# Peptides against a protein of PDB entry 3EFO: the designs that were tried, part 5

Target 1, 262 residues: chain A of PDB entry 3EFO
Amino acid sequence: SQLADLYKSCETDALINFFAKSAFKAVLHQPLKVIREILVNQTAHMLACYRKNCASPSAASQLILPDSMKVLPVYMNCLLKNCVLLSRPEISTDERAYQRQLVMTMGVADSQLFFYPQLLPIHTLDVKSTMLPAAVRCSESRLSEEGIFLLANGLHMFLWLGVSSPPELIQGIFNVPSFAHINTDMTLLPEVGNPYSQQLRMIMGIIQQKRPYSMKLTIVKQREQPEMVFRQFLVEDKGLYGGSSYVDFLCCVHKEICQLLN

## One batch from the design tools (peptide; made by RFdiffusion4, then SolubleMPNN)

Design b2_p13_5_s4
Fold by OpenDDE base, seed 4:
Structure b2_p13_5_s4 (fold): chain B 262 residues (1-262), chain A 13 residues (1-13)
Amino acid sequence: as target 1 above (262 residues)
Amino acid sequence: SVPYVAIDMDKLL
């Protein structure tokens, strides 16, 4: 059926791009609350339609996502949690305006990365490999006090270091003996020259090359003040300004789907 | 049929 074909061919990244631009355009004329409700409603309707018309019967306790839309909820939640759609005084008008303009000009790939950052476990790097490490989900639960993570969303790049980051890695990256010696004021990694440093720089370069904007590097130590900014990009977690976690959002969507189908 | 992912919300909570 046409409907089945639609769900088979659906590209979530394109859909999110569309929703983002539509929502961000609507901000000029509609209340933020209404826009958010529309987005949630649209999400629920799409998924409800699938469940009704394309999916096999399943338990009411299950949320059924077509494979093509398996990541739709997480991206939608990220969109909903974007500062443009949040009416919080903590977020400056300038910041909202800036991000709105950015997204309005973003292609599908750019917006995908923007809403859901890449979080790379740098501490797992194999210096003998030229491949990028596999990204992990953007949640604090995926961080480790012993780990070092690189986060990039196309606009910002963060290097997050756990308090128990291996000294050898710290030495490799920063040429300092310990976590305490890392200078977080730097926006560029030193050219240490060892294979690990070179590989990290290469990775950062690769990430940067694929993006239209130059990403400023921020070095973040766990449990220091700048980590709060970093945590805002852990988009699956509860938002600093009242946004839902991914899990909470799934529950919300599931509830709405059930309401539509009952 | 369209492939799908089923999330057990009871287990998720």
Scores: peptide ipSAE 0.370, ipTM 0.892, DockQ to the pose 0.907
Fold by OpenDDE base, seed 2:
Structure b2_p13_5_s4 (fold): chain B 262 residues (1-262), chain A 13 residues (1-13)
Amino acid sequence: as target 1 above (262 residues)
Amino acid sequence: SVPYVAIDMDKLL
């Protein structure tokens, strides 16, 4: 059917780009609450239409996502949690204006990375491999105290270190003997010159490749105050300044779909 | 048919 073909050919990354730009344009003349409601409604309607017309019958307790839209909810939640769509006094007008303007000029690939960062387990690096490590979900639940993770969203790059990060990796990356000796004021990794350090630099280079902005590196130690900034990029978790976790958002969308169909 | 992903919402609660 025509509808089936539409859902098969859907490009979620393009949709998110469109929704983001549409919403960020609308903030100039519509209340934020209304914009947020529209985005949720659009998400629910698209998925409700699929369930009604294209999907096989399923239990009411199941949320059914066409394969082409399997990541639509998570990206939509990230969009909804962006500071541009939040009316909080803790968020400066300058920051909202800056991010709004950035997104308005972003291509599809840029906006995809911007809304949902790459989170890479660096502690699993194979120095003999040319492949990037498999990304993990952007949630605190995917971090480990023994791990080292690189996060990048096209604008910022963070190197997060667990309190129990392997000393040999710390030595390899920073040329210091322990976690306590890591200087988080640095914005560049030292030129250590060992294979692990070189591999990490290569990965960082690959991530930076084809990005329109040079990403500043921030070193983050677990349980130190600056970690709070890093945690704001764990977009599947509940945000500090509002917005739902991904799980909560799924529940919200599912509820609205059920309301539309019943 | 269009392939899909099914999420059991009861398991997420």
Scores: peptide ipSAE 0.383, ipTM 0.896, DockQ to the pose 0.927
Fold by OpenDDE base, seed 1:
Structure b2_p13_5_s4 (fold): chain B 262 residues (1-262), chain A 13 residues (1-13)
Amino acid sequence: as target 1 above (262 residues)
Amino acid sequence: SVPYVAIDMDKLL
């Protein structure tokens, strides 16, 4: 059917880019509350239409997503949680204006990475492999005290180190004997020259490749105060300024879909 | 039918 073909061919990253730009344009003449409601409604209507017309019958307790839109909700939640769409006094006008303008000029690939960062388990690197480690979901639940993670969103790059990260990796990356000796004011990794350091630098280079902006590197130690900034990029978790977790948003969307189909 | 992902909300919550 025409609808089935439409859902099969749907590209979520393109949709999110469209919705983001549309919403950020609307900020100039519509209340934020209305914009957020429209985004949620559009999400619910698209998914409700699929469930009604394209999906096989399923239990009411299940949220059904077409495969092409399996990540639509998480990206939509990230959009809704962006500072441009949040009505919080803690967010400066300048910051909102800056991010609004950035997104308005972003291509599909850029906006995808911007809204949902790559989070890579660097501690699992195979120095003999040219493949990137598989990205993990952007949630604190995927971090490990024994792990080292690289996060990138096209604008910022963070190297997060667990309090129990392996000393041998710390030595390999920073050429220091322990976690305590890592200087978090460093914006560039030292050129240690060992295979692990070289591999990490290669990974960082691949991430930086074809990005319009040079990503500044921030070294983050677990449990230090600056980690709070890093945690704001764990977009599946609850946001600092009241944004919903991914789970909470799924519940919201599911509820609205059910209402539409009743 | 179009391939889909089913999320069991009862288990998720």
Scores: peptide ipSAE 0.386, ipTM 0.899, DockQ to the pose 0.917
Fold by OpenDDE base, seed 5:
Structure b2_p13_5_s4 (fold): chain B 262 residues (1-262), chain A 13 residues (1-13)
Amino acid sequence: as target 1 above (262 residues)
Amino acid sequence: SVPYVAIDMDKLL
């Protein structure tokens, strides 16, 4: 059927780009609350339609996602948690306007990365390999106190270091003996010149490739104040300004779908 | 049929 074909061919990254731009355009004419409700409603309706018309029978306790939309909920949640769509007084009008304008000009690939950052476990790098480490889910639960992670969203690049990061890696990256010696005010990594440093720099370069903006690098130590800024990019977690975790959003969507199908 | 992913919400919670 045409409907089945539609769900088979759906590209979530394109869809989220469309929703983002549509929502951000609507901000000028509609209340933020209404826009958020529309986005959730649209998500629920699309998934409800699939379950009703295209999916195999399944238990009511299951959330059924077309394969092409398996990551739609997480991206949608990220969109909903973006400062442009939040009514919190802590978010300045200027910041909203700035990010709105940025997204309105983003292509599909740019917006995908913007809403869901790439989080790489740098501490697992094999200096003998040219392969990039596999990205992990953007959640605090995926971090490790013993780990070093690189996060990038097309605008910002964070190098997060656990309090128990391996000293040898710290030395390799920063040429200092310990975590405590790392200067977080630096915006550039030192040119240490060892294989690990070189590989990390290469990875950072690859991430920067074909991005329209030069990403600002921020060094983040676990448990220091700037980590709070970093945590805002762990988009699957609960938002600082009241946004839902991914799990909470899934529950919300599931409930909406069930209501639509009852 | 369209391939899909099923998330068991009972297990997720």
Scores: peptide ipSAE 0.366, ipTM 0.891, DockQ to the pose 0.913

Design b2_p13_6_s2
Fold by OpenDDE base, seed 1:
Structure b2_p13_6_s2 (fold): chain B 262 residues (1-262), chain A 13 residues (1-13)
Amino acid sequence: as target 1 above (262 residues)
Amino acid sequence: SSYVAIDMDKLLA
């Protein structure tokens, strides 16, 4: 059907870019509550329309997403959780204005990465491979105390180290004997020169080359206070300032769809 | 058309 073809052609990254810019423009003349409601309603309406007109009959307990929009809810939730759309006194006006202006000028690829960061399991790195490790979902549930992860959102880069991260990898990356010896104040990795270090640098370089801004590197140790900043980029988890988890948002969207169709 | 089905009952369990 014509409608099915439309959904097939939909690109979530383009939609999110559009919705983000539209919402951030609307912030100037509409209440945040209204903007958030519009975004949720638009999401629900699109998915309800698909279910009604394109999807095969399914149980009411199932949320049906077209393949082209399978990640729409998670990105939409990320948008809703952005500081620009949150009405919290803890968020400064300057920060809100800054991020608003940033997004207003972002292309599709930039906004995609901005709203949903890339999280890479560096501890699984194969020094003989030129391919990037497969990204994992941005949730604490995907982290490991034995792991080392690189997170990038186009503006910031974080290297997160679990408390039980392998000493050999720590030595390879930082040229120090243990986790305790890692200096988290550094913004550059040392030139160790071993294959693992070189591979990590290559990965970081690839990530940086595709972005218009130079990403500052922050080294984060698990269970240290600065980890809280890192955790804010785990966008599928519950936000610090009242944003919903991905699961909670799915429930919200599902309920809204059911209300529209019943 | 291809789609993804999420079982909300299982997800919320």
Scores: peptide ipSAE 0.334, ipTM 0.886, DockQ to the pose 0.899
Fold by OpenDDE base, seed 4:
Structure b2_p13_6_s2 (fold): chain B 262 residues (1-262), chain A 13 residues (1-13)
Amino acid sequence: as target 1 above (262 residues)
Amino acid sequence: SSYVAIDMDKLLA
């Protein structure tokens, strides 16, 4: 799966780590607009070079990505949409500075998770299995009103609940009878003690494992105000403060590649 | 070398 490749694309991970640190360093002495343009140009040039020199001839309507870089555009878009590279007044200077400093110290694995979060369908948990559920793409299109999802990016952890989440799961996780009874002010899950609760806690523990920072848990109900914050981490969607969806970014990159080659 | 080809027209449809 493409998502599986995201976690296994070591070369892309390294590149993104490099680009991120380079860009975040450049923020100190170059305009954000220029930095973003450079990143896009570099992406396009790398891919154009591959298409020209390494790939077989293909239709102009096709975007050709080498296997080692097949997820580069995804991560690059995430990087471009990071608050550090966004010139928006809605983003505080402190927040930008904080995230900049964090990324500057991140290893490849950390930055990979940071830029592209894990989004896990918790409602699909098998209490008889110790395996983690397969992550889904970070897009609203992958959410379900009937579902419960755990999102983690190494710094934050969100438990997102659809408005139609199964009461039995809600009971299992929160020991309350319904969605309406869930207290979103909690930063810790209650000790319910049933198998489902234990499995979820285990998963959360695994996600937290070997991460340099303790991720604070935020419980998010669909359609409530805090969901807006959660949606910022659906990195394949259009950004709240600008930034393109993944699809739009692909189009942008493709156009630039074509310009370079034609 | 292996690569992925994305049909942009299809993607936009």
Scores: peptide ipSAE 0.314, ipTM 0.880, DockQ to the pose 0.647
Fold by OpenDDE base, seed 5:
Structure b2_p13_6_s2 (fold): chain B 262 residues (1-262), chain A 13 residues (1-13)
Amino acid sequence: as target 1 above (262 residues)
Amino acid sequence: SSYVAIDMDKLLA
């Protein structure tokens, strides 16, 4: 059917870019609450339509997503949790204006990365491999105290270190003997020169490639105060300023779809 | 398959 073909042709990254720009334009003349509701409704309607007209029979307890939209909910949740769409006193008008302007000029690839960061387990690096490590989901549940993770969203880059991160890796990256010796005020990694350091720099370089902005590097130690900023980029978790977790959002969408179909 | 099915019961368990 034409409808089925439409869903097959849809790309989540393009959709989220469209929704983001549409929403961010709408903030100029519509209440934020209304905008958020529209986004959720649109998401639910699209998915409800697919379930009704395109999907094979399935249990009511299942949320059915077209393959092309398999990650739409998570991106949509990220959009909804963006400061531009949050009416919280903790968020300054200037910050909203800044991010709004940024997104309004972003291409599809840029907005995708902006809303859902790339989180890489650096501690699993094969120094002999030219491939990037597989990204993990942006959730605290995917972190480990023994791990080192690199997060990038096109604007910021974070190197997160677990409290129990391997000393040998710390030595390799920072040329210091332990976690406690890492200086988090640094915005550049030292040029240690070993294979691990070189590999990490290469990865960072690849991530920086084709991005319009130079990403500022922030080194984050687990359990230190600056980690709070880092955690805000774990977009699948519950947001500090009222955003839902991915799981909660899925539940919300599922319920709305069911309501639309019943 | 043309779609992904998320078992909400399992997810929320």
Scores: peptide ipSAE 0.317, ipTM 0.881, DockQ to the pose 0.814
Fold by OpenDDE base, seed 3:
Structure b2_p13_6_s2 (fold): chain B 262 residues (1-262), chain A 13 residues (1-13)
Amino acid sequence: as target 1 above (262 residues)
Amino acid sequence: SSYVAIDMDKLLA
């Protein structure tokens, strides 16, 4: 059917870009609550329509997503959790305005990365390989106390270190003997010069080259106060300012779809 | 049609 073909041709990144810009434009004329409701409603209606007209019959307990939209919910949740759409006193007007303007000018690739960061397990680097490590889902559940992770969203770059990260990697990256010796005030990695350090720097360079803005590097130690900032970029988790986890959002969307179809 | 099915019962268990 024509409708089925339409869903097959949908690109989630383009949709998110559209929804983001539409929502952020609407902020000027609509209450935030209304905008959020519209976004959820649009998501639910779109998916309900697919389930009704395009998908094979499935159990009511299942959430059915077109393959082309399999990651739409997580991105939509990220959009809904963005500071521009949140009415929280902890978020300054300047910050909202800043992010609004940024997104309004972002291309599809930029907005995709902005809303859903790239999280790389750099502790798994093979110095003999030119391949970048596979990104993991942006959730605390994907972190490891023994691991070192690089997170980038096009504007910020974080190097997160687990409390039990390998001393040899710490030495390789920072030229210090232990986790405790790492200076988190640094914004640049030292020029250690070993293969691992060079490869990490290369990866960081590749990530940076794909982005229009220079990403400031923040070193984050697990269980230290600054980690709270880093955790805000673990977008599948519950947000500090009241945003839902990905799981909770899926539940919400599923419920609304069921209501539409019943 | 190709789609992804998420079992909400399992997800929420």
Scores: peptide ipSAE 0.353, ipTM 0.894, DockQ to the pose 0.913

Design b2_p13_6_s4
Fold by OpenDDE base, seed 3:
Structure b2_p13_6_s4 (fold): chain B 262 residues (1-262), chain A 13 residues (1-13)
Amino acid sequence: as target 1 above (262 residues)
Amino acid sequence: TSYVAIDMDKLLA
């Protein structure tokens, strides 16, 4: 059907860009609550329509997503959790204005990365390979105390170190003997010069490529206070300011879809 | 039509 073809041709990254810009424009004229409701409603309606007209019959307990929109919910949740759409006193007007302006000027690729960061397990790096490590889902559940992860969202770059990070990697990256010796105040990695260090730098360079802004590097140690800032970029987890986890959002969307179809 | 099915019961368990 024509409708089925439409869903097949949809690109989630383009959709999220559109929704983001539309919502961020609407904040000037509509209450935030209304905007959030519209976004959820639009998401539910699109998916309900698909389930009704394009998908094979399935159990009511299943959330059905067209393949082209399999990641739409996670992006939508990220959008809904953005400070621009949150009315919290902890978020300054300046920050809202800043992020609003940023997103309004972002292309599809930029907004995709902005809303859903890349999280790379760099502790798994093969220095003999030129391939980037596969990104993992942006959730604390995907971190490892033994691991080192690089997170980037186009504006910020974080190097997260587990409390049990391999000493050899710490030595390789920072030229210090242990986790405790790492200086988290640094914004640049030292020029250690070994293959692992060079590989990491290469990866960071690749990530920085084609980005309009130079991403400042923040070193984050697990279980230290600054880790809380890093955790805000684990977008599939529950947000600090009341945003839902990805799982909770899926439940919400599923409920709305069921209501529309019943 | 290719789609992804998420079992919400399993997800909530």
Scores: peptide ipSAE 0.353, ipTM 0.894, DockQ to the pose 0.916
Fold by OpenDDE base, seed 4:
Structure b2_p13_6_s4 (fold): chain B 262 residues (1-262), chain A 13 residues (1-13)
Amino acid sequence: as target 1 above (262 residues)
Amino acid sequence: TSYVAIDMDKLLA
């Protein structure tokens, strides 16, 4: 699957790590606008070079991505949308500095997860299986009002609950009868002790495993205020602070490539 | 050489 490729794209992972660290270093001596332009330009140039020299002729309406870089655009967009590279007053200096420092010390695997979170459909858990559910793309379009999703980026963990989440699952996770009864102030799941609860806890443990930082859990109810924070991690969607959706970014890159080649 | 081709027209539709 495309998502599976995201996690296995070693070359892209390395590139993103490099670009991230380079960009975040450059923040100290270059305007953010310039840095963003450089990143987009570099992306376009790399892809243009491939199209020119490595790819077979194709229609101008097609964006051609080598396998090794097929997920580069999505990660690049995530990088561009990171608070460190955004010049918005809504983003505190402390947060920007914090994330900058974190990324500067991240390895390839850490930065991969950081820029593109894991989003797991928890409502699909098979209590009889020890396997993690397949991650879905980080977009609102992949959420459902009937679903429960766990999102993790190595620093934060969110448990998102749809307004129509199954009461049975809610009971299983929180030991409460309904969505309305869930306390979102909790940072830890209750130890309910049923198989579903245990499975979820196991999954959370696996996600936390080998991560350098302990991820704080935030429980998020759909349509409540904290969901806005959660949505910031749906990186393929349009950003809260003006960042592009993945689709829009692809268009941008495609146009840039065409300009380079024509 | 293996690559992915994205039809931008379709993507935007």
Scores: peptide ipSAE 0.319, ipTM 0.882, DockQ to the pose 0.648
Fold by OpenDDE base, seed 5:
Structure b2_p13_6_s4 (fold): chain B 262 residues (1-262), chain A 13 residues (1-13)
Amino acid sequence: as target 1 above (262 residues)
Amino acid sequence: TSYVAIDMDKLLA
């Protein structure tokens, strides 16, 4: 069917870019609450239509997503949790305006990365491999106290270190003997020169490639105050300033779809 | 049509 073909041709990154720009444009003349409701409604309606007209029969307890939209909910949730669409007083008007303008000029790839960061477990790096490590979901549940993770969203880059990060890796990256010795005020990694350091720099370089902005590097130690900022980029978790976790959002969407189909 | 099915019961369990 034409509908089926339409869903097959849809790409989540393009959809999110469209929704983001549409929503951020609407901020100028519509209440934020209304905009958020529209986004949720549109998401639910699209998925409800698919379930009704395109999907094979499935149990009511299942959320059915076309393959092309399999990650739409998580990205949509990220959009909904963006400061531009939040009415929290803790978020300044200037910050909203800034991010609004940024997104309004972003291409599809840029907005994709912006809303859902790349989180890489670099503690598992194979220094002999030229491949990037497989990204993990942006959630605290995917972090490890023994791990070191690199997060990038096109604007910011974070190097997160667990409290129990391997000393050998710390030595490799920072040329210091322990976690406690790491200076988090640094915005650049030292040139240690060992294979691990070189590989990490290479990865960072690859991530930076073709990005319109130079990403500022922030070194984050687990359990230190700056980690709070880092955690805001774990977009699948519940946000500090509001917004649902990914799981909660899925439940919300599922409920809405069921209501639409009943 | 290819799709992904998320078992909400499992997800919530």
Scores: peptide ipSAE 0.330, ipTM 0.886, DockQ to the pose 0.903
Fold by OpenDDE base, seed 1:
Structure b2_p13_6_s4 (fold): chain B 262 residues (1-262), chain A 13 residues (1-13)
Amino acid sequence: as target 1 above (262 residues)
Amino acid sequence: TSYVAIDMDKLLA
């Protein structure tokens, strides 16, 4: 059907870019509550229409997502959780204005990365491979105390280290003997020169070369106070300022779809 | 049309 073809051609990243810019324009003349409701309603309506007209009959307990929109809910939740759309006094007007202007000028690829960061398990690097490690979901549940992860959203880059990170990797990256010796005030990795260090630098370079802004590197140790900033970029988790987890949002969307179809 | 089905009962359990 023509509808089925339409859904096949839909690109979630383009949709999110559109919705983000539309919403961020609307904040100038509409209440935030209304904007959030519109975004949720649009999401629910699109998915309800698909289920009604394109999908095979399924149990009411199932949320059906076309392949082209399989990540639409998670991105939409990220958009809804952005400071521009949150009505919290803790968020300064300047921060809202800054992020609003940033997104208004972002292309599709930039906004995609901005709303859903790339999280890479650096501890799994194969120094003999030129391929990037597979990204993991942006959730604390995907981190490990034994792991080292690189997170990038196009504006910021974080290197997160678990408390039990392998000493050999720490030595390879930082040229220090242990986790405790890592200086988190540094914004540049030392040029140690070993294969692992070179591979990590290569990965960071690949990530950076595709972005319009130079990403500042922040070293984050697990369980230290600055880790809280890093955790805000784990967008599938519950937000600090009242944003829903991905699971909670899926539940919300599912309920809305069911209401539309009943 | 290919789609992903999420079992909400299992997800929320």
Scores: peptide ipSAE 0.354, ipTM 0.894, DockQ to the pose 0.915

